# Peptides against a protein of PDB entry 6JX3: the designs that were tried, part 30

Target 1, 85 residues: chain A of PDB entry 6JX3
Amino acid sequence: AEFRLRPEISVAQTDYGMVLLDGRSGEYWQLNDTAALIVQRLLDGHSPADVAQFLTSEYEVERTDAERDIAALVTSLKENGMALP

## One batch from the design tools (peptide; aimed at target 1 T56 E58)

Design b2_p28_3 (made by RFdiffusion4)
Pose (drawn by RFdiffusion4):
Structure b2_p28_3 (pose): chain A 85 residues (1-85), chain P 28 residues (1-28)
Amino acid sequence: as target 1 above (85 residues)
Amino acid sequence: KKPYVKPSIELVDPSTEKGRELRAELDA
């Protein structure tokens, strides 16, 4: 249940926002503010359920949408090689 | 509450000015 980045992933905070770099493939990705917030909280050890609660308390989003959006982001992070399965 | 922006990720094109700047900050 623990969200983890793949070992070769590095992170930078930049003027454009949070960036993830794959040190092996050389692919690098930009996360928008909400994606960065989600990833940061997941890396802190919070569950996706915790993050959904946070998003609905802080932003104008329904809980159901928050859960789906978190799930889709995590799926995308796995699909694109930034997060471990 | 703040307006919600759906989470997204974008693959960076390193050939652009923005891509070069991001890569330079990563390599710092």

Design b2_p28_3_s2 (made by RFdiffusion4, then SolubleMPNN; from b2_p28_3, 12 letters changed)
Fold by OpenDDE base, seed 3:
Structure b2_p28_3_s2 (fold): chain B 85 residues (1-85), chain A 28 residues (1-28)
Amino acid sequence: as target 1 above (85 residues)
Amino acid sequence: KRPYVRPSITRIDLSTEEGRRIRAAVEA
């Protein structure tokens, strides 16, 4: 399924990395660099498989670990109301 | 290849100085 942020979520690029703001709740969420890279690529239309390939090509990470980490991040974003189900 | 750090998301605690600095950067 296509990855999308909820309409109330704003993306900010800061010196602290990517920050997501929930315009309804007022909550701010900080993403580390890896999470930001994953989110950016997903928002650009890359599939989780594409992102996993990207991670394994650029970083010292195994494919299975990359896939697990991507899935976990997506789940967290959905469960915390940042991404659409 | 570059060292890998697992992805993380963290709810920002706005009661801290760091949290307020991040908010300020977002709102700038």
Scores: peptide ipSAE 0.721, ipTM 0.926, DockQ to the pose 0.863
OpenDDE base, seeds 1, 2, 4, 5: peptide ipSAE 0.718, 0.715, 0.718, 0.719; ipTM 0.925, 0.924, 0.925, 0.925

Design b2_p28_3_s3 (made by RFdiffusion4, then SolubleMPNN; from b2_p28_3, 11 letters changed)
Fold by OpenDDE base, seed 3:
Structure b2_p28_3_s3 (fold): chain B 85 residues (1-85), chain A 28 residues (1-28)
Amino acid sequence: as target 1 above (85 residues)
Amino acid sequence: KKPYVRPSIRRIDPSTAEGREILAAVEA
């Protein structure tokens, strides 16, 4: 399935980086630059494989590590109620 | 290529000054 945020989640861009707001719980989550980059590309419709390719082309990271980190981030976003399963 | 930093997320703690600063920026 496509990557989507839950309807109660909103995105804010700040000087502190991307912040996700849960409109129900009132919880806020701060993403570092890499996480924000990944989320932005996923929301734009890129697949995890696309994102991994992008990361390896732009950053000093191996494909396997990029794929692992993307998967872990997606899992965290789902487990913390930010992304739809 | 740029240095790579692993992705991370962190729940903002509104009981801290730093947390409140970030939250203020969100609402601005």
Scores: peptide ipSAE 0.694, ipTM 0.915, DockQ to the pose 0.816
OpenDDE base, seeds 1, 2, 4, 5: peptide ipSAE 0.690, 0.688, 0.691, 0.691; ipTM 0.912, 0.911, 0.912, 0.913

Design b2_p28_3_s4 (made by RFdiffusion4, then SolubleMPNN; from b2_p28_3, 14 letters changed)
Fold by OpenDDE base, seed 2:
Structure b2_p28_3_s4 (fold): chain B 85 residues (1-85), chain A 28 residues (1-28)
Amino acid sequence: as target 1 above (85 residues)
Amino acid sequence: KRPYVRPRITRIDLSTEEGRAILAAVLA
């Protein structure tokens, strides 16, 4: 399934990194560099598998760990109302 | 390869100076 943000979510790039803004609830979340990178690639149309391959090629992380971290992030984004199910 | 840092999302706490600074930067 395609990864998409909810329509009320806005993305901002700041000196503190990527921030996701919920225009309806008034909640805002800061993403660290890795989370921002993952979200950017997912929004660009890359699959979680693509992102895992990218992470293992660029960073000192094993495939299993990358897959687990991506899955956890996606789950968090959905549960916290940032991404569509 | 570069050092890996696990992905993290953190809800901005506007009761703190840092949280307010982040929001101010976003809205600027």
Scores: peptide ipSAE 0.638, ipTM 0.899, DockQ to the pose 0.818
OpenDDE base, seeds 1, 3, 4, 5: peptide ipSAE 0.637, 0.636, 0.637, 0.637; ipTM 0.898, 0.900, 0.898, 0.899

Design b2_p28_4 (made by RFdiffusion4)
Pose (drawn by RFdiffusion4):
Order: structure tokens, then sequence, then C-alpha cells
Structure b2_p28_4 (pose): chain A 85 residues (1-85), chain P 28 residues (1-28)
């Protein structure tokens, strides 16, 4: 149940936002503010359920949408090689 | 609702890789 980045992934905070770098493939990605917030919280050890609660308390988003959006982001992070399955 | 911003974190990238990425972003 623990969200983990793949070992070769590095992170930078930049003026554009949070960036993930794959040190092996050389692919690098930009996360928008909400994606970065979600990833940071997941890396802290919070569950996706915790993050959904956070998002609904802080943003104008329904819980159901927050859960789906978190799940889609995590799926995308796995699909694109940033997060371990 | 005011929202939240990402926390600042130390870069784990090399300077060369970070500079390359920032130059690529600026060129877009």
Amino acid sequence: as target 1 above (85 residues)
Amino acid sequence: KAGAAPRDVASTMSDADLDRILADFAAR
C-alpha cells in the first residue's frame, strides 16, 4: 500500500513546479501544483484516502473526484515509469 | 477554499541535468 518512486527517479523544485527525472531513460516530467501536492503527500506515507480527504478540505473538489483523480495520477506515474507498481 | 501549494524540496538532480531541463523548458 506504500507509494514509492522508482529508484532512478530524482526530484527538483523549480520555478515551473515539481519535476521528476528518470536517471536511466533521461525522461523528465513536470507535475502541476495538485499533482505535486498529491505525490508529496503519498511520499510522506499518507494513503490515497488521506490525500483525498486533504484535497476535499482544501480545494473545490468532491471526494469522489479527488479519489478518481489521485488514482489516475498514481496510475499515470506507474505507467510512465516514475512509480513502482 | 484558499487551497495549498507544494512544499519546497531540495533538488536530487545533478546541476548539469537541472540546467539542461530548465533550458529545455525555457525553449518551449

Design b2_p28_4_s1 (made by RFdiffusion4, then SolubleMPNN; from b2_p28_4, 13 letters changed)
Fold by OpenDDE base, seed 5:
Structure b2_p28_4_s1 (fold): chain B 85 residues (1-85), chain A 28 residues (1-28)
Amino acid sequence: as target 1 above (85 residues)
Amino acid sequence: KPGAKPRAVPSTMSQEQLEKILAELDAK
C-alpha cells in the first residue's frame, strides 16, 4: 500500500517544524525532524524500505531500528487519522 | 535532529490559529 495523507490533512512548515493539520477539526501533530524526513520521503513515493536505507546511509541509525521506527510512525499516523489505511 | 527516533506529538489549536494557518496555506 502506498503511503498517503487523508484529504483533510494539510502539511505546514512552521518555526517549530513540520505539522500535519486536520483543517476541519483543528487537530494537528507536530513532527520532529526525523519524522518529517520520513513523511516527506514517503510522500515523494519512496517505500518504507527505501527510507530505511536512506536513514542508515545518511545518519547513524541501524537498519533494523530504522525499519521499526518507520513502521511505528506510519502505524501511528494511520491510527490517528492522518494517513490513509 | 535527524537520526533521532521519529516522533509525532498531538496537539490542538484555537480557531484563530487554525484560520491563520489555513490562510497561509491558501496563500501559498
Scores: peptide ipSAE 0.258, ipTM 0.680, DockQ to the pose 0.098
OpenDDE base, seeds 1, 2, 3, 4: peptide ipSAE 0.254, 0.247, 0.250, 0.255; ipTM 0.678, 0.672, 0.673, 0.677

Design b2_p28_4_s2 (made by RFdiffusion4, then SolubleMPNN; from b2_p28_4, 12 letters changed)
Fold by OpenDDE base, seed 2:
Structure b2_p28_4_s2 (fold): chain B 85 residues (1-85), chain A 28 residues (1-28)
Amino acid sequence: as target 1 above (85 residues)
Amino acid sequence: KPGAKPAAVPSTMSPEQLERILAELDAR
């Protein structure tokens, strides 16, 4: 399924990295660089498999770890109300 | 640092912080 942010979530670039902001509640989530890369590529239409391949080719990340971490991040973003289920 | 374990840290913004970020978003 396509990865999408909830309508109330805005993306901001800050000195501390990418931030996902809920404009209604004032809650925000600061993403580290790896999470930001994952989210950016998913929003661009790449599949989790594409992102895993990207991480393994560009950085020192094991494929299995990349796949697990991407899945965990996506799940977290959905459960925390940032991404649509 | 790219390659590190992905992480998202939750926080609650003050009204002032929120206003600043909204202004930044509008400027883009």
Scores: peptide ipSAE 0.233, ipTM 0.671, DockQ to the pose 0.101
OpenDDE base, seeds 1, 3, 4, 5: peptide ipSAE 0.229, 0.228, 0.229, 0.233; ipTM 0.682, 0.672, 0.678, 0.674

Design b2_p28_4_s4 (made by RFdiffusion4, then SolubleMPNN; from b2_p28_4, 13 letters changed)
Fold by OpenDDE base, seed 5:
Structure b2_p28_4_s4 (fold): chain B 85 residues (1-85), chain A 28 residues (1-28)
Amino acid sequence: as target 1 above (85 residues)
Amino acid sequence: KPGAKPRAVPSTMSPEQLAAILAELDAL
């Protein structure tokens, strides 16, 4: 399935890092650098498996850990109303 | 920093914060 943000969510690059903003409620989520990288790659059309490979090749992350962390993040983004199910 | 466990911190914006973020919105 394709990863997509909900239509009311916008992305901003700030001095404090990447932010997801709900334009209707005024709620926002500040992403740490790893979360931002994952979201950016998913929005560019990469699969979770692609992103896991990317993380292991560029940073000190084990493949299994990367896969679990990506899955957990995606689930959280959906449950918190940032991404479409 | 990249390589750390990913996380997102939710917050409710002040009007001033909202205005600043809106000025920096990126097109999807």
Scores: peptide ipSAE 0.248, ipTM 0.700, DockQ to the pose 0.098
OpenDDE base, seeds 1, 2, 3, 4: peptide ipSAE 0.231, 0.238, 0.240, 0.223; ipTM 0.686, 0.680, 0.688, 0.669

Design b2_p28_5 (made by RFdiffusion4)
Pose (drawn by RFdiffusion4):
Structure b2_p28_5 (pose): chain A 85 residues (1-85), chain P 28 residues (1-28)
Amino acid sequence: as target 1 above (85 residues)
Amino acid sequence: KKPYVPPTISLLDAQGNVVKTINAREKA
């Protein structure tokens, strides 16, 4: 249940936002503010459920949408090699 | 509450241009 980045992933905070770099493939990605917030909270050890609660308390988003959005982001992070399965 | 922006991730080329974007709401 623990969200983890793949070992070769590095992170940088930049003027454009949060960036993830794959040190092996050389692919690098930009996360928007909400994606960065979700990833940071997941890395802190919070559950996706915790993050959904946070998002609905802080932003104009329904809980159902928050859960789906978090899930889709995590799926995308796994699909694109940034997060471990 | 703040306006909610769906999570997105964008892949960048060597010059920092977006070559791929994934929108979490659209994907969901």

Design b2_p28_5_s1 (made by RFdiffusion4, then SolubleMPNN; from b2_p28_5 with V5E T8K S10T L11K V18P K20E N23D)
Fold by OpenDDE base, seed 5:
Structure b2_p28_5_s1 (fold): chain B 85 residues (1-85), chain A 28 residues (1-28)
Amino acid sequence: as target 1 above (85 residues)
Amino acid sequence: KKPYEPPKITKLDAQGNPVETIDAREKA
């Protein structure tokens, strides 16, 4: 399924990295560089498989690990109210 | 290839202080 942020979520770039802000509650989460990269590429329309391929080509990570990391991140973003189910 | 850090997200309180960190490797 397509990865999308919830409509109330805004993306902000800060000196400390990407932040996702809930415009209703005011809650916000800071993403580390890897998480931000994954989210950016997913929002640009790349599939999780595309993102995994990108990660393995650029970083010291195995394909299986990259796939698991992406899936875990996406699950966390959904469970914590940032991404749509 | 560049060093890889697993993805992490950190919930911040109203003052910007860390409240909770979710590590993809721990989540999986």
Scores: peptide ipSAE 0.736, ipTM 0.926, DockQ to the pose 0.930
OpenDDE base, seeds 1, 2, 3, 4: peptide ipSAE 0.732, 0.732, 0.733, 0.732; ipTM 0.925, 0.925, 0.925, 0.925

Design b2_p28_5_s2 (made by RFdiffusion4, then SolubleMPNN; from b2_p28_5, 9 letters changed; failed a check: too like the target's own chain)
Amino acid sequence: KKPYVPPQISRLDEQGRVVERFDAREAA

Design b2_p28_5_s3 (made by RFdiffusion4, then SolubleMPNN; from b2_p28_5 with K2R T8Q L11K A14E Q15N K20E K27L)
Fold by OpenDDE base, seed 3:
Structure b2_p28_5_s3 (fold): chain B 85 residues (1-85), chain A 28 residues (1-28)
Amino acid sequence: as target 1 above (85 residues)
Amino acid sequence: KRPYVPPQISKLDENGNVVETINARELA
């Protein structure tokens, strides 16, 4: 399925990295560089498979681990109210 | 290739302090 943020979520770039803000609740989460990279690519329309290929090409990570990490991040973003199911 | 750090998200309070951290490698 298409990866999308919930409509109330805004993206901010800060000195501490990417931050996702909920405009209704005021809750916000900061993403480390890897999480931000994954989210940016997904929002740009790349598939999880595309992102996994990118990670394995650029970083010291195995394909299986990259795929698992992407899936885990997406699940977390959905469960914590940032991404649409 | 560059060193890899697993994705992580951290919930912040109204003062910008971390109150919860979720690391992709710690989900089962």
Scores: peptide ipSAE 0.728, ipTM 0.923, DockQ to the pose 0.886
OpenDDE base, seeds 1, 2, 4, 5: peptide ipSAE 0.724, 0.726, 0.724, 0.728; ipTM 0.923, 0.924, 0.923, 0.925

Design b2_p28_5_s4 (made by RFdiffusion4, then SolubleMPNN; from b2_p28_5 with K2R T8Q K20R I22F K27A)
Fold by OpenDDE base, seed 5:
Structure b2_p28_5_s4 (fold): chain B 85 residues (1-85), chain A 28 residues (1-28)
Amino acid sequence: as target 1 above (85 residues)
Amino acid sequence: KRPYVPPQISLLDAQGNVVRTFNAREAA
């Protein structure tokens, strides 16, 4: 399934990085650079496998670790009400 | 290759204080 944000979630770029804002509740989540990179690529239509390949090519991370990190992030975004299931 | 930092997200209150944090390595 494709990665999508919930309709009430908007993306904002701040001096401190990417923020996901819930327009209904007013809650907002700050993403570190890695989380922002992953979310941006997923929203651009890249698969988790594509993102893992990108991470391992650019950063000091093993493929298995990158895949696990991406999956954990996606799960958290869904569980915390930012991404659609 | 560049140093890698696992993905992290933090819920902030209206004042910008951290309410709770998710870290991919802690969850995995």
Scores: peptide ipSAE 0.748, ipTM 0.931, DockQ to the pose 0.927
OpenDDE base, seeds 1, 2, 3, 4: peptide ipSAE 0.747, 0.747, 0.748, 0.748; ipTM 0.931, 0.931, 0.931, 0.931

Design b2_p28_6 (made by RFdiffusion4)
Pose (drawn by RFdiffusion4):
Structure b2_p28_6 (pose): chain A 85 residues (1-85), chain P 28 residues (1-28)
Amino acid sequence: as target 1 above (85 residues)
Amino acid sequence: SAEEHIHELLEESSPRHLEVPTYTRRPP
């Protein structure tokens, strides 16, 4: 249940926002503000459920949408090689 | 460092994007 980045992934905070770098493939990705917030919280050890609660309390988003959006982001992070399955 | 390398890469090219829909923050 623990969200983890793949070992070769590095992170930078830049003027454009959070960036993830794959040190093996050389692919690098930009996360928007909400994606960065979700990833940061997941890396802190919070559950996706915790993050959904946070998002609904802080932003104009329904809980159901928050859960789906978190899930889609995590799926995308796994699909693109940033996060471990 | 890896972080400095990321800044170098940003000077050279645009990164790929992973995004969540933009949310409006609730007023206090």

Design b2_p28_6_s1 (made by RFdiffusion4, then SolubleMPNN; from b2_p28_6, 15 letters changed)
Fold by OpenDDE base, seed 5:
Structure b2_p28_6_s1 (fold): chain B 85 residues (1-85), chain A 28 residues (1-28)
Amino acid sequence: as target 1 above (85 residues)
Amino acid sequence: SAEEEILRLLEEEEPKRIEARELRRRAA
C-alpha cells in the first residue's frame, strides 16, 4: 500500500530539519536527516524496498539494517498518528 | 501557514523527535 500521511499532518522544512505537525492535537515532531530522507522518498512514491536500495547504495549500511530501520520508522510514524495504516 | 505555525511552536518548546540511524555517506 502507498505510504501516506494523515490529512491533519502538515510538513515543513525548517533550519532544524523536517518537521511534522498534527493540526488537531498540536503535537509536532522533528525528524533527523535520515528519517527525513526516508519519509521524503516514501512520499515521492518509492517503496520501502526502493528506499532500502537507495540507502545501501549511497550510505555505509547493510541491506538488512536499512530494511529494519525503514520498517521501524514507518511503524513509529503510524503509531504516533502521523501516517495512515 | 503551516510552516509559520510550526516555526512559532519551535520557538516555544522543544519538539518531539522521530529519528533513524545516522548514516555515513559512501565515498564516491
Scores: peptide ipSAE 0.578, ipTM 0.869, DockQ to the pose 0.938
OpenDDE base, seeds 1, 2, 3, 4: peptide ipSAE 0.576, 0.574, 0.578, 0.570; ipTM 0.868, 0.866, 0.869, 0.864

Design b2_p28_6_s2 (made by RFdiffusion4, then SolubleMPNN; from b2_p28_6, 15 letters changed)
Fold by OpenDDE base, seed 5:
Parts: sequence; C-alpha cells; structure tokens
Structure b2_p28_6_s2 (fold): chain B 85 residues (1-85), chain A 28 residues (1-28)
Amino acid sequence: as target 1 above (85 residues)
Amino acid sequence: SAAEEIRRLLAEREPKRIEAPALRRRPA
C-alpha cells in the first residue's frame, strides 16, 4: 500500500530539520535525520522494500534492521496521526 | 507558510519528536 500523509499534515523543511505539522490541531513533530530520510523516500513513491535497499546500500545497516526501522517508523507515523493507515 | 508557522511554534514550545535509529554512511 502507498504511504500517504493525512490531509491535514504539512511537511516543512526547516533549519531544525524536517517537521510535520497538523494544520488543524497545531501539533507538530520534528524528525531526526534517519526518520526524515525514510519519510522523504516513502513520500517520493518508493516502497518500504525500495527504502530498505537504499539504506543498506548507502549506510552501515543490515537489511533486516533497515526493514524493522522502516516498519517501526511507519507504524509510529500512523499511530501518531501523521500517516494514513 | 508552513515553515514560517513551524519556526514560530518552535520558539514557543518543544516539538514532539519522531526518530529512527541513527545510521552511519558507508565509506565511498
């Protein structure tokens, strides 16, 4: 399934890093570099498998760990109301 | 803009954080 943000969520690139803003509630979340990297790739249309391949190619991480990191992040984004289920 | 609003918000309160484990780039 395609990764998508909820319609009320905006993405901003700031000096503080990538931030997601809920335009309705005013809540906002700052992403660390790894999270931002994964989210950007997903938003660009890459599948979690694509992102895992990207991470293992560019960074010192095993495929299984990359897959878990991506899955955990996606789950967090969904559970925290940023991404659509 | 969203960025401008976020900058103002950051000055007012600490953001929630979403993080993934830090990664080290492979040597080229």
Scores: peptide ipSAE 0.605, ipTM 0.880, DockQ to the pose 0.876
OpenDDE base, seeds 1, 2, 3, 4: peptide ipSAE 0.603, 0.598, 0.601, 0.596; ipTM 0.879, 0.877, 0.878, 0.876

Design b2_p28_7_s1 (made by RFdiffusion4, then SolubleMPNN; its pose is not in this set)
Fold by OpenDDE base, seed 2:
Formats: structure tokens, C-alpha cells, sequence
Structure b2_p28_7_s1 (fold): chain B 85 residues (1-85), chain A 28 residues (1-28)
């Protein structure tokens, strides 16, 4: 299934990094660089598998770790109301 | 829309562990 942010969530690029804003609550979620990269790629239409492959080619990370990190991040974003289930 | 600033409260969502050291420069 396609990764999508909830409609009330907006993305802002700041000097501090990528921020997700909940327009209803006003709550801000700041992504570190790795998380931002993952989210950006997912939103760009890449599958988690694509992103995992990308991470292993770009960073000193094993495929299994990349897959786990992506899955955990996606889960967190969904649970915290940032991404659609 | 008003830009974010350091005065705003943000909750960090991070993936870390020191394993994401760059070994390629695809964006450069």
C-alpha cells in the first residue's frame, strides 16, 4: 500500500530539519536526517524495499537493519497520527 | 504560513544508532 501522510499533516523544511505539522493540534514532529530521508523517499513513491536498498547503498547499514528501521518509523508515524494506516 | 523557529515546541522522531554514516554521495 502507498505511504501517505494524513491530510491534516503538512511538511515544512526548516533550518532544524524536516518537520511534520499537525494542522489541527499545532503539534510539531521533527525528523532527524535519516528519518526525513526515509519519509521523503516514501512520499516520492518508493517502496520500503526500494528505500532499504537505497539506504544500504548510501550508508554503512545492513539490509536487515535498514528494513527494520523503515518499518519502525512507518509504524511510529501511523501510530502518532502522521501517516494514514 | 509562518515559518518554524526555535521557540516552537517540537517532538523529535528519530532513527538513530550511528549506523547511517554516509558512504556514497548520490545527492552531491
Amino acid sequence: as target 1 above (85 residues)
Amino acid sequence: KKPLSSELSVEPLEVSGGRYSRIGLLGR
Scores: peptide ipSAE 0.037, ipTM 0.535, DockQ to the pose 0.052
OpenDDE base, seeds 1, 3, 4, 5: peptide ipSAE 0.026, 0.036, 0.026, 0.026; ipTM 0.515, 0.533, 0.531, 0.531; seed 3 fails the geometry check

Design b2_p28_7_s2 (made by RFdiffusion4, then SolubleMPNN; its pose is not in this set)
Fold by OpenDDE base, seed 1:
Structure b2_p28_7_s2 (fold): chain B 85 residues (1-85), chain A 28 residues (1-28)
Amino acid sequence: as target 1 above (85 residues)
Amino acid sequence: KRPLSSELSVEPLRVSGGRYSRIGLLGR
């Protein structure tokens, strides 16, 4: 399924990193640079498999590690109410 | 291939949560 943020979530770029903000509750999650890159690719329409291939082709990371990191990030974003299930 | 320190965080991939405020962001 397509990766999408919940409608109440805004994306902001700050001096301290990329932030996902719930405009109703005030809850937010700050992404480190690696997470921000992955989220941006997913929002651009790339699948998790696409992103894993991208990471392994461009950076010194193994496929299994890339897959695990992406899956963990997506799970976290869904469980914390940032992304739609 | 580039090292992770080039374009990616050296730290483990993570999401840090909290209540939004300017002070809160400055503290991170």
Scores: peptide ipSAE 0.041, ipTM 0.537, DockQ to the pose 0.174
OpenDDE base, seeds 2, 3, 4, 5: peptide ipSAE 0.042, 0.041, 0.035, 0.046; ipTM 0.544, 0.541, 0.554, 0.552; seeds 2, 4, 5 fail the geometry check

Design b2_p28_7_s3 (made by RFdiffusion4, then SolubleMPNN; its pose is not in this set)
Fold by OpenDDE base, seed 2:
Structure b2_p28_7_s3 (fold): chain B 85 residues (1-85), chain A 28 residues (1-28)
Amino acid sequence: as target 1 above (85 residues)
Amino acid sequence: KRPLSSELSVEPLEVVGGRYSRIGLLGR
C-alpha cells in the first residue's frame, strides 16, 4: 500500500525541522531528523524496505531496528490522523 | 506548504535517534 498523508495534512519546513500540520485542528507534529527522513522517502515513493536499506547504509543501525522504527513511525502517523490507513 | 498563521498546538513525533549516528553523507 502506498504511504500517503491525509488531505488535511500539510508539510512545512521550519527552523526546528519538518512539521506536519493539521489544517482543520490547527495542531502539528514536529518530526525529528530521522522521522523526517523516513517520511520524506516514503512520500517520494520508496517502500519501507527501500527505506530500511537506505537507513542501514547511511546510519549505524541494524536492518531489524530500521524496519521496526519505520513500522512504528508509520503506525503512529496513521493513528495520529496524519497518514491514510 | 506554508504553515497556518493561526496559533498551533505542537506535539513531538520522534523516532529514537541514538542509534542513527551517521556513517555516510546523504546524497553523496
Scores: peptide ipSAE 0.069, ipTM 0.549, DockQ to the pose 0.049
OpenDDE base, seeds 1, 3, 4, 5: peptide ipSAE 0.022, 0.037, 0.050, 0.024; ipTM 0.507, 0.566, 0.535, 0.516; seed 5 fails the geometry check

Design b2_p28_7_s4 (made by RFdiffusion4, then SolubleMPNN; its pose is not in this set)
Fold by OpenDDE base, seed 3:
Structure b2_p28_7_s4 (fold): chain B 85 residues (1-85), chain A 28 residues (1-28)
Amino acid sequence: as target 1 above (85 residues)
Amino acid sequence: KRPLSSELSVEPLEVVGGRYSRIGRLGA
């Protein structure tokens, strides 16, 4: 299924990186650069498989590791109330 | 998508670092 943020979540750019804001709870989550890149590509409509392929082409990382990192990030975003299930 | 005008204290949500050494240009 398509990766989507929950409606109460907004994206902000700061000098320190990409931040996800929960407008209801006031909770903020800062993404490191790799996480931000993954989220941005997913939000742009790329599939996790697309993103994994991209990561292996741009970074010295194995496909399996890229896939695992993407899956873990997506799971974390869902569990922390930022992404829709 | 939008800039913040104030500095925030945020909890980090991070992919495990250290293994993402760039080997080419950033494509996105």
Scores: peptide ipSAE 0.047, ipTM 0.543, DockQ to the pose 0.058
OpenDDE base, seeds 1, 2, 4, 5: peptide ipSAE 0.025, 0.038, 0.037, 0.030; ipTM 0.530, 0.525, 0.543, 0.569

Design b2_p28_8 (made by RFdiffusion4)
Pose (drawn by RFdiffusion4):
Structure b2_p28_8 (pose): chain A 85 residues (1-85), chain P 28 residues (1-28)
Amino acid sequence: as target 1 above (85 residues)
Amino acid sequence: KKPYVKPSIERITDPEKRAEVMAVFEEM
């Protein structure tokens, strides 16, 4: 249940926002503010459920949308090689 | 509450932007 980045992933905070770099493939990705917030909280050890609660308390989003959006982001992070399955 | 922006990730392909972002990793 622990969200983990793949070992070769590095992170930078930049003027554009949060960036993830794959040190093996050389692919690098930009996360928007909400994606960065979700990833940071997941890396802190919070559950996706915790993050959904946070998002609904802080932003104008329904809990059901927050859960789906978090799930889709995590799936995308796995699909694109930035997060371990 | 703040407006919600759906979470997204984008691969960086703009040459100028890529050079700027890689310079940050090289400095780290």

Design b2_p28_8_s1 (made by RFdiffusion4, then SolubleMPNN; from b2_p28_8, 8 letters changed)
Fold by OpenDDE base, seed 5:
Order: structure tokens, then C-alpha cells, then sequence
Structure b2_p28_8_s1 (fold): chain B 85 residues (1-85), chain A 28 residues (1-28)
């Protein structure tokens, strides 16, 4: 299934990085640069495998670690009500 | 290759930072 944000989530680019606003709860979530990069690529239609390949090509990270970190981030976004299941 | 930093998300609780971020969203 495609990665999608919940309809109540808004996105902004700030001096503090990418931020997500939950319009229902009023909570703000700050993403670091790596998390923002992952989310942006997923929203653009890239698969987690695509993102892992990108990370290993550009950063000092092994494939297994990249895959784990992507999966953990996606899980967190879903569990915290930012992304659709 | 660039140094790798693991992805993180952080709930913003600082009132001043929340106000700054709100202003950014309001200006969209």
C-alpha cells in the first residue's frame, strides 16, 4: 500500500526542519533531516526499498540499518496518527 | 558519502517553539 499522511496532517518547512501538524490534536512533530528525506521520498511514490537504496548511495549507512530505520520511522508515524495504516 | 544520522521525530512541547511553528503554518 502507498504511504499517505492522514487528512488532518499538514506539512511545513521551517528553520527547525520539516514539521507535521495534527489538526485534530493540535500536536506538532518535528522531523530531523533524515526523517524528512524519507517522508518526502515516500510521499513522492518511492518504495521503502527505493529509499533504502538512496540512503546507502548517499550516506554512510549499511542497507540493513537503512531498512530498519525506515521501517521504524513508518511505524512511528502510523502509531502516532500521522500516517494512514 | 555523507555522515548518516538516524531518522527521528520529536513532539514539540516548548510553547515558544510551538508559537513560531504555528506562525509558519498560518502563513501558508
Amino acid sequence: as target 1 above (85 residues)
Amino acid sequence: KKPYVRPSITRITDPALRAEVLAVFAAQ
Scores: peptide ipSAE 0.691, ipTM 0.913, DockQ to the pose 0.919
OpenDDE base, seeds 1, 2, 3, 4: peptide ipSAE 0.687, 0.687, 0.689, 0.690; ipTM 0.911, 0.911, 0.912, 0.913

Design b2_p28_8_s2 (made by RFdiffusion4, then SolubleMPNN; from b2_p28_8, 8 letters changed)
Fold by OpenDDE base, seed 4:
Structure b2_p28_8_s2 (fold): chain B 85 residues (1-85), chain A 28 residues (1-28)
Amino acid sequence: as target 1 above (85 residues)
Amino acid sequence: KRPYVRPSITRITDPELRAEVLAVFAAQ
């Protein structure tokens, strides 16, 4: 399934990293570098499997851990109203 | 390979940080 942000979500690159603004609630969400990397790749059209492969090739992480972390992040983004179901 | 840090999202509640981030969005 295609990963997309909700229409009310705006993105900014800050000195503190990627930040998402929910235009309806007024809440700001800060992503750490890993979360920003994952979101950027998903938005670029890469699958979670692609992202997991990328993470394991570039970082000291096992495939199963990468897959778990990607899935957990996507779930969090959906539950907090940032990503579409 | 680089050290791995698990992904994290955090709601920004600090007033000064919120103001700084707001300025970034306003400048877009």
Scores: peptide ipSAE 0.690, ipTM 0.912, DockQ to the pose 0.929
OpenDDE base, seeds 1, 2, 3, 5: peptide ipSAE 0.687, 0.684, 0.689, 0.690; ipTM 0.911, 0.909, 0.912, 0.913

